Peptides against a protein of PDB entry 1BH9. Designs and how they scored, part 105

Target 1, 89 residues: chain A of PDB entry 1BH9
Amino acid sequence: FSEEQLNRYEMYRRSAFPKAAIKRLIQSITGTSVSQNVVIAMSGISKVFVGEVVEEALDVCEKWGEMPPLQPKHMREAVRRLKSKGQIP

## One batch from the design tools (peptide; made by RFdiffusion4, then SolubleMPNN)

Design b2_p27_6_s2 (from b2_p27_6, 9 letters changed)
Fold by OpenDDE base, seed 3:
Order: structure tokens, then C-alpha cells, then sequence
Structure b2_p27_6_s2 (fold): chain B 89 residues (1-89), chain A 27 residues (1-27)
């Protein structure tokens, strides 16, 4: 974790998923209403999950010799790498 | 900045996983 990566990661880490946005996303998946407590729980889970992906994606971006912002290709590669390491499903 | 579009992408990628977790939390 370079200082540049850490700085960029902290920008993402400081950001939080808006509850309303998470609720909309979950409801679009399930097709049903979701309780407020479930939204809170899923927001926390999603934050941790996305944080791990973003951390890996920043590493991918650097290794590819590219500069921010992160692009979809970095996220896709990050997921692939994390899956191969068994860190995510 | 991590945008709503980025979040949507992640959820679409792991739709089944998040659906299962959501159901477990409400069970």
C-alpha cells in the first residue's frame, strides 16, 4: 500500500453509501420492500465489500501504469484477482 | 469519488449474493 494508494483509498473509505440509494438497489434486486434495519445492515456489509474491491482496483490501476480515476476495467480485474485469492465469492 | 453508478455495478455483479444475504437478514 503506497502513500498514493492510501490517499486514494481514504477518499473512498470516507465516503458512505446513502441509505436511500442502498434501499433502491436492494429493492431493485428483490422486488419487495426492505426494512430500515436491513438497509442499515446491508449498507455496512456493502461498504466493507466495496472497500476491499476498491483497494485491489487501486493496486491494479498502479500496476497497469495508469492514473485515477478508477475505471470499470480496474474494478473487473480487481474482482477477478480477489476471487482467485478466495477473498470474495 | 465512488458514485452511485459504481455501487450499481457492484450490486449487479453480485446480485444473487446480496439477494441471499438480504433474505437471511429478514428470516
Amino acid sequence: as target 1 above (89 residues)
Amino acid sequence: SFTDEDAERVFEMYKDFFLEKAKELEA
Scores: peptide ipSAE 0.095, ipTM 0.605, DockQ to the pose 0.581
Fold by OpenDDE base, seed 5:
Structure b2_p27_6_s2 (fold): chain B 89 residues (1-89), chain A 27 residues (1-27)
Amino acid sequence: as target 1 above (89 residues)
Amino acid sequence: SFTDEDAERVFEMYKDFFLEKAKELEA
């Protein structure tokens, strides 16, 4: 990957998820509204989780000799690998 | 630089994937 692509990835990793998007995500799962504190907590957890998946997916993309943007096949393979390593459920 | 709008676009792009992973995380 180019230096620019890696820099964008790092900026993505450090950025906060949009609060509204996280709230909608949680509500989609629970079916109820959630408090601000729950949104904050889940935002942090989700960031770490997604960061690990994206990092693994980028590695998959590189190992397959492909270039960004990431495709669903990269994400699926990343999840499989992370599960096998016990890094995600 | 990466913005909130960019983050939202990424989220929407992988929404179904994120929902699945979020459910697994909470299980």
Scores: peptide ipSAE 0.100, ipTM 0.583, DockQ to the pose 0.170
Fold by OpenDDE base, seed 4:
Structure b2_p27_6_s2 (fold): chain B 89 residues (1-89), chain A 27 residues (1-27)
Amino acid sequence: as target 1 above (89 residues)
Amino acid sequence: SFTDEDAERVFEMYKDFFLEKAKELEA
């Protein structure tokens, strides 16, 4: 990916994870209300985590000779590869 | 591109991980 593509993707990621959406997702997972600080922290963590997964998934998609949008198979393969590299748990 | 569905998929895949992190942050 070019620097321009990465920059656009970063801007997109920032807009794709608004506080409200992150809060809803976290609360759906925990089943409880979460504090503002937790939302902020988890938002940052999630952005980095998802960003790495998506970047790898796009690479998978390209290497498989396919075009976006990403499919579940790309995401699953991305996770597998990242786990193998020790980049994610 | 990345959709809300993609995000949900990632979160569901790692829900236990995120749950643990959330609990740690709330402690």
Scores: peptide ipSAE 0.091, ipTM 0.596, DockQ to the pose 0.481
Fold by OpenDDE base, seed 2:
Structure b2_p27_6_s2 (fold): chain B 89 residues (1-89), chain A 27 residues (1-27)
Amino acid sequence: as target 1 above (89 residues)
Amino acid sequence: SFTDEDAERVFEMYKDFFLEKAKELEA
């Protein structure tokens, strides 16, 4: 990573994924309300998952010689690479 | 920076995966 990308990743890593946002996303997926415990658990899982994608996307961005912010194309390529590595489903 | 929109994009991309995980946790 470039120093700038690393800094941004660290900022992301330190940020809390809003519980409310996770709850909304889960509810949008399931169509039903979920317990607080489920939200907490999914928040953790999502944080790890998104973190890996973002980290890979930052690498993609750097390797393509581009500058932040991350774009959808970086995220898509990151997902492709991570799937190829077997790191995500 | 990474935004809620970006998160939503990731979730939509893996909607079925997250749905499965959510159901497993509710079970």
Scores: peptide ipSAE 0.103, ipTM 0.611, DockQ to the pose 0.539

Design b2_p27_6_s3 (from b2_p27_6, 12 letters changed)
Fold by OpenDDE base, seed 5:
Structure b2_p27_6_s3 (fold): chain B 89 residues (1-89), chain A 27 residues (1-27)
Amino acid sequence: as target 1 above (89 residues)
Amino acid sequence: MFTDEDAERVFEMYKEFFEKKAKELEK
């Protein structure tokens, strides 16, 4: 691994969404209260999803010969590619 | 590099993914 790849992994590993924000999001979708365990599970799922999309977007940025930071066009292209691969709905 | 701005952008853009998973967990 390059130093840059290692740094990105460490930042990803340490990142997390606040439980309160996840709870609010879920409840806005379901219209009902959710348990603490559901919030914990969804927090993990959210992290994995965001990580996969950002990783793909960074690859898009690099392949387009552009430099960070990521722009909306990189994120949109990443989502399109991941949908095509069947990795996200 | 992975940033808070990047995470927020993706998170807000794709709430439908979480809707599906939330329903699965509530079953």
Scores: peptide ipSAE 0.051, ipTM 0.532, DockQ to the pose 0.370
Fold by OpenDDE base, seed 3:
Structure b2_p27_6_s3 (fold): chain B 89 residues (1-89), chain A 27 residues (1-27)
Amino acid sequence: as target 1 above (89 residues)
Amino acid sequence: MFTDEDAERVFEMYKEFFEKKAKELEK
């Protein structure tokens, strides 16, 4: 890993959506209270998805000779690439 | 090297899928 890759990996590893925010979002959608286990499961799935897309977008940004923060064009290209690779539906 | 704004953008893109999975896990 380059220093930049290591930095991105460490940021991903330490990042997480706050449980309270995830719980509020789910309950806003379902209209009912949800269990702690559901919040934990959805938090994990969300982190994995976000991590994959963000890493791809940062790679796109770098390859285009640009610097963070990410812009919508980087996110769109990342999603396109991940779909092409079969990593996301 | 990503910011809170970056995470928010990606999360918004995931909202519909998140909604479906949340309902499934609650059953």
Scores: peptide ipSAE 0.040, ipTM 0.532, DockQ to the pose 0.434
Fold by OpenDDE base, seed 4:
Structure b2_p27_6_s3 (fold): chain B 89 residues (1-89), chain A 27 residues (1-27)
Amino acid sequence: as target 1 above (89 residues)
Amino acid sequence: MFTDEDAERVFEMYKEFFEKKAKELEK
């Protein structure tokens, strides 16, 4: 990834996820140690993921004519829609 | 508020998303 991407993801990391927690999570998935830059990048991706789910859930809530706070049904529907749109696996 | 089941679903989905991105970064 580019230096520009790294910079953006670093900002995401600082604002959203503790580095140590992300590192442990990544390593639990990959089964191997990862570099700091990978942790930074994945921190940014993690925030994007969470943001996309929440954003979609808010949209669902609105389209259903309901008001926050978000409920599990909104989150479940959001996930379904995001999968359908190919935005998440 | 999320139930434990909801949390598990989100976590599994997060893992899948994370894994795909991790593999992409490892290339």
Scores: peptide ipSAE 0.048, ipTM 0.518, DockQ to the pose 0.203
Fold by OpenDDE base, seed 2:
Structure b2_p27_6_s3 (fold): chain B 89 residues (1-89), chain A 27 residues (1-27)
Amino acid sequence: as target 1 above (89 residues)
Amino acid sequence: MFTDEDAERVFEMYKEFFEKKAKELEK
């Protein structure tokens, strides 16, 4: 990795959805309070979800012969592809 | 940037994804 690539990776690794936001989201869906462990697990899953979408979008961008940064059209196409693959609902 | 429509679409997908996972974790 270049220094810039490493820095971007580190920033991504450190990023996370706020625990409180995850908790609120889960509670809004389930209608019940959830444990800290569930929130922690869902926080990780949330990051993976976003990561999968971004990864697919990068692939779309590359396949279309375009350069970063990612654009909404890449994200939309990524979502479409992931749905067709059954990777996301 | 995403449009509001794009954001809503992603959020709905996110909610569906989370609903499934949350139910699994609560078992």
Scores: peptide ipSAE 0.045, ipTM 0.513, DockQ to the pose 0.283

Design b2_p27_6_s4 (from b2_p27_6, 12 letters changed)
Fold by OpenDDE base, seed 2:
Structure b2_p27_6_s4 (fold): chain B 89 residues (1-89), chain A 27 residues (1-27)
Amino acid sequence: as target 1 above (89 residues)
Amino acid sequence: MFTDADAEEVFKMYKELFKELALKLEA
């Protein structure tokens, strides 16, 4: 890997959703407070989820004959397709 | 129910993370 590739990988590896945002999101769905352990677990799951959606979104972008960067429309379509494939609820 | 408004909030939250991930995947 080049230095640039390593730097991008490190940025990805270090990236995470703010715990407060994850907590608020979960609580808005469940209607109840959640523990820090739940937030930690969901943070990990969310990161994996984003990875899968981004890969699908890149495919959508390509199939639509468009160029990066990804846009919300690509993400929305990616989610729709993943649902259709049964990969996400 | 997960609404369009909920989706919008999720996308806003995910924006920075997916940008970093996309840069990695596109390299």
Scores: peptide ipSAE 0.034, ipTM 0.493, DockQ to the pose 0.045
Fold by OpenDDE base, seed 5:
Structure b2_p27_6_s4 (fold): chain B 89 residues (1-89), chain A 27 residues (1-27)
Amino acid sequence: as target 1 above (89 residues)
Amino acid sequence: MFTDADAEEVFKMYKELFKELALKLEA
């Protein structure tokens, strides 16, 4: 890995949604409280999910001939595309 | 499955947490 690749990896590795935010998100979806272990698991899943969405959104941004920073429209389109590919629910 | 409201919340968290990561992926 190059120094830049290591830096990107470190940014990804260290990035994590706050526990409280993940709990709120899960409760929004399920309508019920969840265990601490579920929060931990969903923290990892959420990181992977958002990482994939960001990568797809950057591709959308490029294909639309636009430049960063990513806007909500890029994120929304990324989600649509990933759903169509069956990569996310 | 993620609802529109859930997605919006995730997008807000993205802006705060993954801004630097997005820039690095673009570079």
Scores: peptide ipSAE 0.034, ipTM 0.504, DockQ to the pose 0.042
Fold by OpenDDE base, seed 3:
Structure b2_p27_6_s4 (fold): chain B 89 residues (1-89), chain A 27 residues (1-27)
Amino acid sequence: as target 1 above (89 residues)
Amino acid sequence: MFTDADAEEVFKMYKELFKELALKLEA
């Protein structure tokens, strides 16, 4: 791996949603308190989900002839495309 | 399953982290 590839991977690996925020989100959806294990699991799932959206958004940005950083419009279009592909609900 | 509303909230939580991460994910 190149230094750049390793750096990008490390940044992704080290990134994470705040535990408290994930817990609040889940509880907002379920209407009740959740266990620590659920928070851990959802933290991972959320990270993977966002990663997939970001990857698609980068493709959108490129196809539109625009440069990073990604903007909300890229993220919205990415979600639309992923839904049309059946990759996300 | 994530709805549009769920995704929106996730993106809000990710806002600060995203600003840095998105730039570093660039090829």
Scores: peptide ipSAE 0.032, ipTM 0.513, DockQ to the pose 0.043
Fold by OpenDDE base, seed 4:
Structure b2_p27_6_s4 (fold): chain B 89 residues (1-89), chain A 27 residues (1-27)
Amino acid sequence: as target 1 above (89 residues)
Amino acid sequence: MFTDADAEEVFKMYKELFKELALKLEA
């Protein structure tokens, strides 16, 4: 890895979604309270998922001949592409 | 770490994508 890659990795590794936010999200979907284990699982999955989407979105941005920062359109396109690849449902 | 505000923005966009998985985990 280059120094830049290491720096990005460290930033990613140290980042996380707040537990409360994850809990609120899930509960807004399910309409009921959720267990701690579900929150923990979804927190980890969310981090990985967002990481993959961002990576794809950066590729989209580049392929469209645009420069960072990422815009919602890049994120939406990234999701569509990841779905088409079967990487996300 | 992401702030609640950051999370809110991201979750708004990805809420539907997480729905199926969240429901399965809770069930």
Scores: peptide ipSAE 0.054, ipTM 0.573, DockQ to the pose 0.607

Design b2_p27_7_s1 (from b2_p27_7, 10 letters changed)
Fold by OpenDDE base, seed 4:
Structure b2_p27_7_s1 (fold): chain B 89 residues (1-89), chain A 27 residues (1-27)
Amino acid sequence: as target 1 above (89 residues)
Amino acid sequence: SEKLQKMLQAVFDAVLDGSLLRLMGLE
């Protein structure tokens, strides 16, 4: 993708999820409290996952001849493509 | 583990609906 898109992708890579928000998200699903280590681990996994999806979504956006911001349709298509490539389960 | 699977699914869903991106101030 373009240099501009790469720059946007790098902004995602440099970002981090607030621990409190991740903790709340996890606990909303599990129904129980989680340890700090779990939050840290999940934060890392989430960052990597989001980075991969965003990168692919930007590529989708470009291939569709569209401009940012990314829309849900780009994200969904990105996930589909990543699954087909075997990059995500 | 089932717990990990649920957590990963939550992240997956959060990415798809944009909530996680908004949480990071990316959209």
Scores: peptide ipSAE 0.134, ipTM 0.675, DockQ to the pose 0.473
Fold by OpenDDE base, seed 1:
Structure b2_p27_7_s1 (fold): chain B 89 residues (1-89), chain A 27 residues (1-27)
Amino acid sequence: as target 1 above (89 residues)
Amino acid sequence: SEKLQKMLQAVFDAVLDGSLLRLMGLE
C-alpha cells in the first residue's frame, strides 16, 4: 500500500459508528428495543468488518490503477474477494 | 441466531451502499 492508502486505512480504523445510529439500525430490523450490550457488541463487529473490507478495497483500488477516495465499486469487489478467500461468510 | 444474522446482513448491506460510511462521516 502507498502511504496515502495506509493513512486512509488508519482513518477508518480510528473511526467508530455512532451508538445511536447502530441502535436505530438494529431496532429497525428487530422491531424491538435492544440493550446497551447488544449495541456495543454490534458496534465492535461492524468496525472490524468495515476495517477488513476497507483494507481489501484499498488493495482493489490500487490494483485497478485508481486513486482514493474509495468508491462503492471498490467495496463491492472487496467483499467478493473476501468471500472468495473465505475470510467473510 | 437469526436475529444476529439479520443484524449482520443489514450492516453488510449498509456498508455496500455507502450509507453506513456516511453515518461515520467517512464519505
Scores: peptide ipSAE 0.133, ipTM 0.671, DockQ to the pose 0.486
Fold by OpenDDE base, seed 3:
Structure b2_p27_7_s1 (fold): chain B 89 residues (1-89), chain A 27 residues (1-27)
Amino acid sequence: as target 1 above (89 residues)
Amino acid sequence: SEKLQKMLQAVFDAVLDGSLLRLMGLE
């Protein structure tokens, strides 16, 4: 990866999803209020998941001869590749 | 659980459409 690509990846690692946004996202699906602990747990799980997908997406981007920012096509391809590798269900 | 699976699917979908990344100011 280039220094720029690595820097962007590190930005993902250092960042966190807004707690309020995660709460709203969960409640939109479950139809009920969720506890603070559920939001914290989901925030952590989401960060790990996104980290794995973004890492793969950056690799896809490089192999396609493109540069960040990532586009939906990179994320979709990353997910397909991770599934084929058995790294995500 | 079914509830957990639905929550994870929601996160998955939000990642694919870029909405969560935009909320973080990363894209």
Scores: peptide ipSAE 0.131, ipTM 0.673, DockQ to the pose 0.486
Fold by OpenDDE base, seed 2:
Structure b2_p27_7_s1 (fold): chain B 89 residues (1-89), chain A 27 residues (1-27)
Amino acid sequence: as target 1 above (89 residues)
Amino acid sequence: SEKLQKMLQAVFDAVLDGSLLRLMGLE
C-alpha cells in the first residue's frame, strides 16, 4: 500500500455507516421496521465486511498498477479474490 | 438464518454498486 492509500483506509476505519442508511437498507429487504439493536449489529457486521473488501481492493489497485481512488472494478475484483480465499461467503 | 443471509446479500450488493462507499465519502 502507498502511504496515501493507507491513510485513506485509516480514515475509513475510524468512520461508521450512518444508522439511518443501514436501517433503510435493512428495511428494504425485510419490509418491516427493525429495532435499533438490529441496526447496531448490522452496522458492525457491515463495517467489518466492507473494511475487508476495501483492504483487498487497495491491494488490487496497487497490483494492477493503477492510481487512487478506488473504483468499482477494484471492489468487484476484491470480492472475487476474498471469495476464492474463503474469507467471505 | 435466511433473514440474515438476505441482509448480508443486500450489503454485498451495496458494496458492488458503490452506494455504501458514497455514504462513507469514499466515492
Scores: peptide ipSAE 0.130, ipTM 0.671, DockQ to the pose 0.433

Design b2_p27_7_s2 (from b2_p27_7, 13 letters changed)
Fold by OpenDDE base, seed 1:
Structure b2_p27_7_s2 (fold): chain B 89 residues (1-89), chain A 27 residues (1-27)
Amino acid sequence: as target 1 above (89 residues)
Amino acid sequence: SEKLKKMLEAVFNAVLSGELLKLMTLE
């Protein structure tokens, strides 16, 4: 990746989803309250997932000869590639 | 578990749809 791409990746790596948002999302699925540990675990998994997708999307963008910022098409292709590699379900 | 699987799928879908991405904050 270019230095600019790495910088953008680091911004995503340093980001996080609001705890309250994750909690509400999970509770909408379970229909009951969830513990802080569950929220923390799900937040971590979500962050890792986003990081992997963004990293792959940056690679896609570069390989397509395009410049940032990432577009939905890069993210969709990234997910497709990660699935084909068996890195995500 | 099926419960965990559904939770993960929902989170992933929310991320891919941009729902959660729009809420991301820098540490």
Scores: peptide ipSAE 0.152, ipTM 0.677, DockQ to the pose 0.745
Fold by OpenDDE base, seed 4:
Structure b2_p27_7_s2 (fold): chain B 89 residues (1-89), chain A 27 residues (1-27)
Amino acid sequence: as target 1 above (89 residues)
Amino acid sequence: SEKLKKMLEAVFNAVLSGELLKLMTLE
């Protein structure tokens, strides 16, 4: 990656999701309240997942000769590639 | 578990849609 791409990746790596947002998202699916520990666990998983996807998406964007910001198509392709590499389930 | 599966799918979909990315804040 270029220095700029690495910088963008690091910004995401250092980011976090608000607990309230994660909680609301989960509860909207399960239909029930979730514990603090579940929110913490899911927040961590989400952060790791985003980091991996963003890194791959930046590579996709570059490979396609396109410029930031990342678009949904880059994210979708990133996930596809990561699955094929066995990096994510 | 089915519950965990649903939770993971929800998170992943939210990320891919850009929903959660918009909410990310620097620690």
Scores: peptide ipSAE 0.150, ipTM 0.676, DockQ to the pose 0.720
Fold by OpenDDE base, seed 5:
Structure b2_p27_7_s2 (fold): chain B 89 residues (1-89), chain A 27 residues (1-27)
Amino acid sequence: as target 1 above (89 residues)
Amino acid sequence: SEKLKKMLEAVFNAVLSGELLKLMTLE
């Protein structure tokens, strides 16, 4: 990765989803209120997942000869590759 | 477990669409 790509990855690694956004998203699916612990757990899991996907997506972007910022197509391809590698279910 | 899977899928789909990524904040 380039220095800029690495820096962006570190920024993502240092970022987090807003608690309220995660809560609303989960509740939109479950149709009921969720506990704070569930939101915290889901936030953590989501961040880890995003970190893995973003890292792979940056690699995809670079290998495709494209420049950041990442696009949905990079993220989708990253997921496909991670699945093929057995890195994610 | 199905409930958890649906919750995770929703989050992941939101991430892949870029919806949640736009909302991410730095710690």
Scores: peptide ipSAE 0.148, ipTM 0.675, DockQ to the pose 0.711
Fold by OpenDDE base, seed 2:
Structure b2_p27_7_s2 (fold): chain B 89 residues (1-89), chain A 27 residues (1-27)
Amino acid sequence: as target 1 above (89 residues)
Amino acid sequence: SEKLKKMLEAVFNAVLSGELLKLMTLE
């Protein structure tokens, strides 16, 4: 890791989705209230998912010979590749 | 389960659309 990459990792590690936002999202799908533990679990899964996509997107950006910041096209390609690898549904 | 599948799909779509990314904060 470069110093910049390490800093990005630290920022990612300390980041989180607001519980209220996750709760609202889940409840919009289930149509009923969800427990705190469900919100926590889904928040964690969401963070892991974002991390994996961003990592793949950075690789895509580099392989395409482009420079940061990441663009939507990098994220879309990352998701395609991860699905192809069976790493995400 | 189908319930879990729907929940995950919703989360993934929200992330990809940028809805959740814009809300990320530091702890």
Scores: peptide ipSAE 0.136, ipTM 0.667, DockQ to the pose 0.798

Design b2_p27_7_s3 (from b2_p27_7, 12 letters changed)
Fold by OpenDDE base, seed 3:
Structure b2_p27_7_s3 (fold): chain B 89 residues (1-89), chain A 27 residues (1-27)
Amino acid sequence: as target 1 above (89 residues)
Amino acid sequence: SEKLEKMLKAVFDAVLSGELLRLMTLE
């Protein structure tokens, strides 16, 4: 990866989804309030998932001879590849 | 559980749509 690509990837590694956003998302599904521990767990899982998809998407972007920022097409292709590799369901 | 599976699916969908990515904050 280029230095720019690495920096953008590290940006995600050093970032987190807002607790309130995750909480609202979960509650929209369950229809009830959720505990802090559930929000923490889901936040962590989400970050790991994003990291894996973004890493693959950056690889896709590079292999296609394109430059950041990532576009939806890179994310879609990344998911397809990760499914093929058995990395995600 | 099915409940957990639904929550995970929703989170994944939100990530892929870009919604959560736009809300990310630095730690």
Scores: peptide ipSAE 0.135, ipTM 0.667, DockQ to the pose 0.736
Fold by OpenDDE base, seed 5:
Structure b2_p27_7_s3 (fold): chain B 89 residues (1-89), chain A 27 residues (1-27)
Amino acid sequence: as target 1 above (89 residues)
Amino acid sequence: SEKLEKMLKAVFDAVLSGELLRLMTLE
């Protein structure tokens, strides 16, 4: 990775999804209110997932000879690769 | 378990769509 790519990755790693957004998203699926603990847990899991995908996507971008910012095609390919590696379901 | 899987899938789908990433980067 380039220095800029690593910096961007760290920015994602240090950031977090807004709790309200996660809560709304979960409630839109379940149709019921969820506890703060559920939101916290889901936020953490989501962050870890994003970190893995972003890291892989940056590698895809680099291997394709392209430069940031990441595009949807990089994210889709990253997920495909992670699935093939058994890193994500 | 199925409920949890649906919740996780929703989050993952939102991430892949870019929606949550945009929200995270804007704040």
Scores: peptide ipSAE 0.137, ipTM 0.665, DockQ to the pose 0.582
Fold by OpenDDE base, seed 1:
Structure b2_p27_7_s3 (fold): chain B 89 residues (1-89), chain A 27 residues (1-27)
Amino acid sequence: as target 1 above (89 residues)
Amino acid sequence: SEKLEKMLKAVFDAVLSGELLRLMTLE
């Protein structure tokens, strides 16, 4: 990756999903309240997942000869590649 | 579990749509 791409990746790495938003998302699925531990676990998993996808998407963007910011097409292609590599289900 | 799988799928979809990405806060 270019230095600019690494810098953008680091910005994502430093980011976190708001706890309340994750809680609302989970509860919209389960229909019931969830514990703080579940929210913390899902927050961590989500952050790791986003990090992996963003990293791959930056690679896609570069290989396609395009410049940031990342677009949905980069994210979709990143997911496809990660699935192909067996890195995500 | 199915519960975890559903939760992960929802997060997955939300990420691809940009929904969760727009909600991220810097630490």
Scores: peptide ipSAE 0.131, ipTM 0.658, DockQ to the pose 0.692
Fold by OpenDDE base, seed 2:
Structure b2_p27_7_s3 (fold): chain B 89 residues (1-89), chain A 27 residues (1-27)
Amino acid sequence: as target 1 above (89 residues)
Amino acid sequence: SEKLEKMLKAVFDAVLSGELLRLMTLE
């Protein structure tokens, strides 16, 4: 990865999804209130997932001979590749 | 469980759509 690509990955790694947004998302699915621990767990899972996808997407971007920032097409291809590798269900 | 599966799918879909990415904040 280039220095710029690695820097962007680090920015994602140091970021988090707002708890309120995760809570609203989960509640829209379950139709009921969820505990703080569930929100924390789902926030963690989401962050790990995004981290793995972003890393793969940076690789896709580089292999396609393109420069950051990442675009939706890089994310979609990353997910496809990770599923093919069995890293994502 | 089906509940967990639905929750994970929704999170993944939200990430891929850019919804959650646009809400990310630095820790």
Scores: peptide ipSAE 0.132, ipTM 0.661, DockQ to the pose 0.731

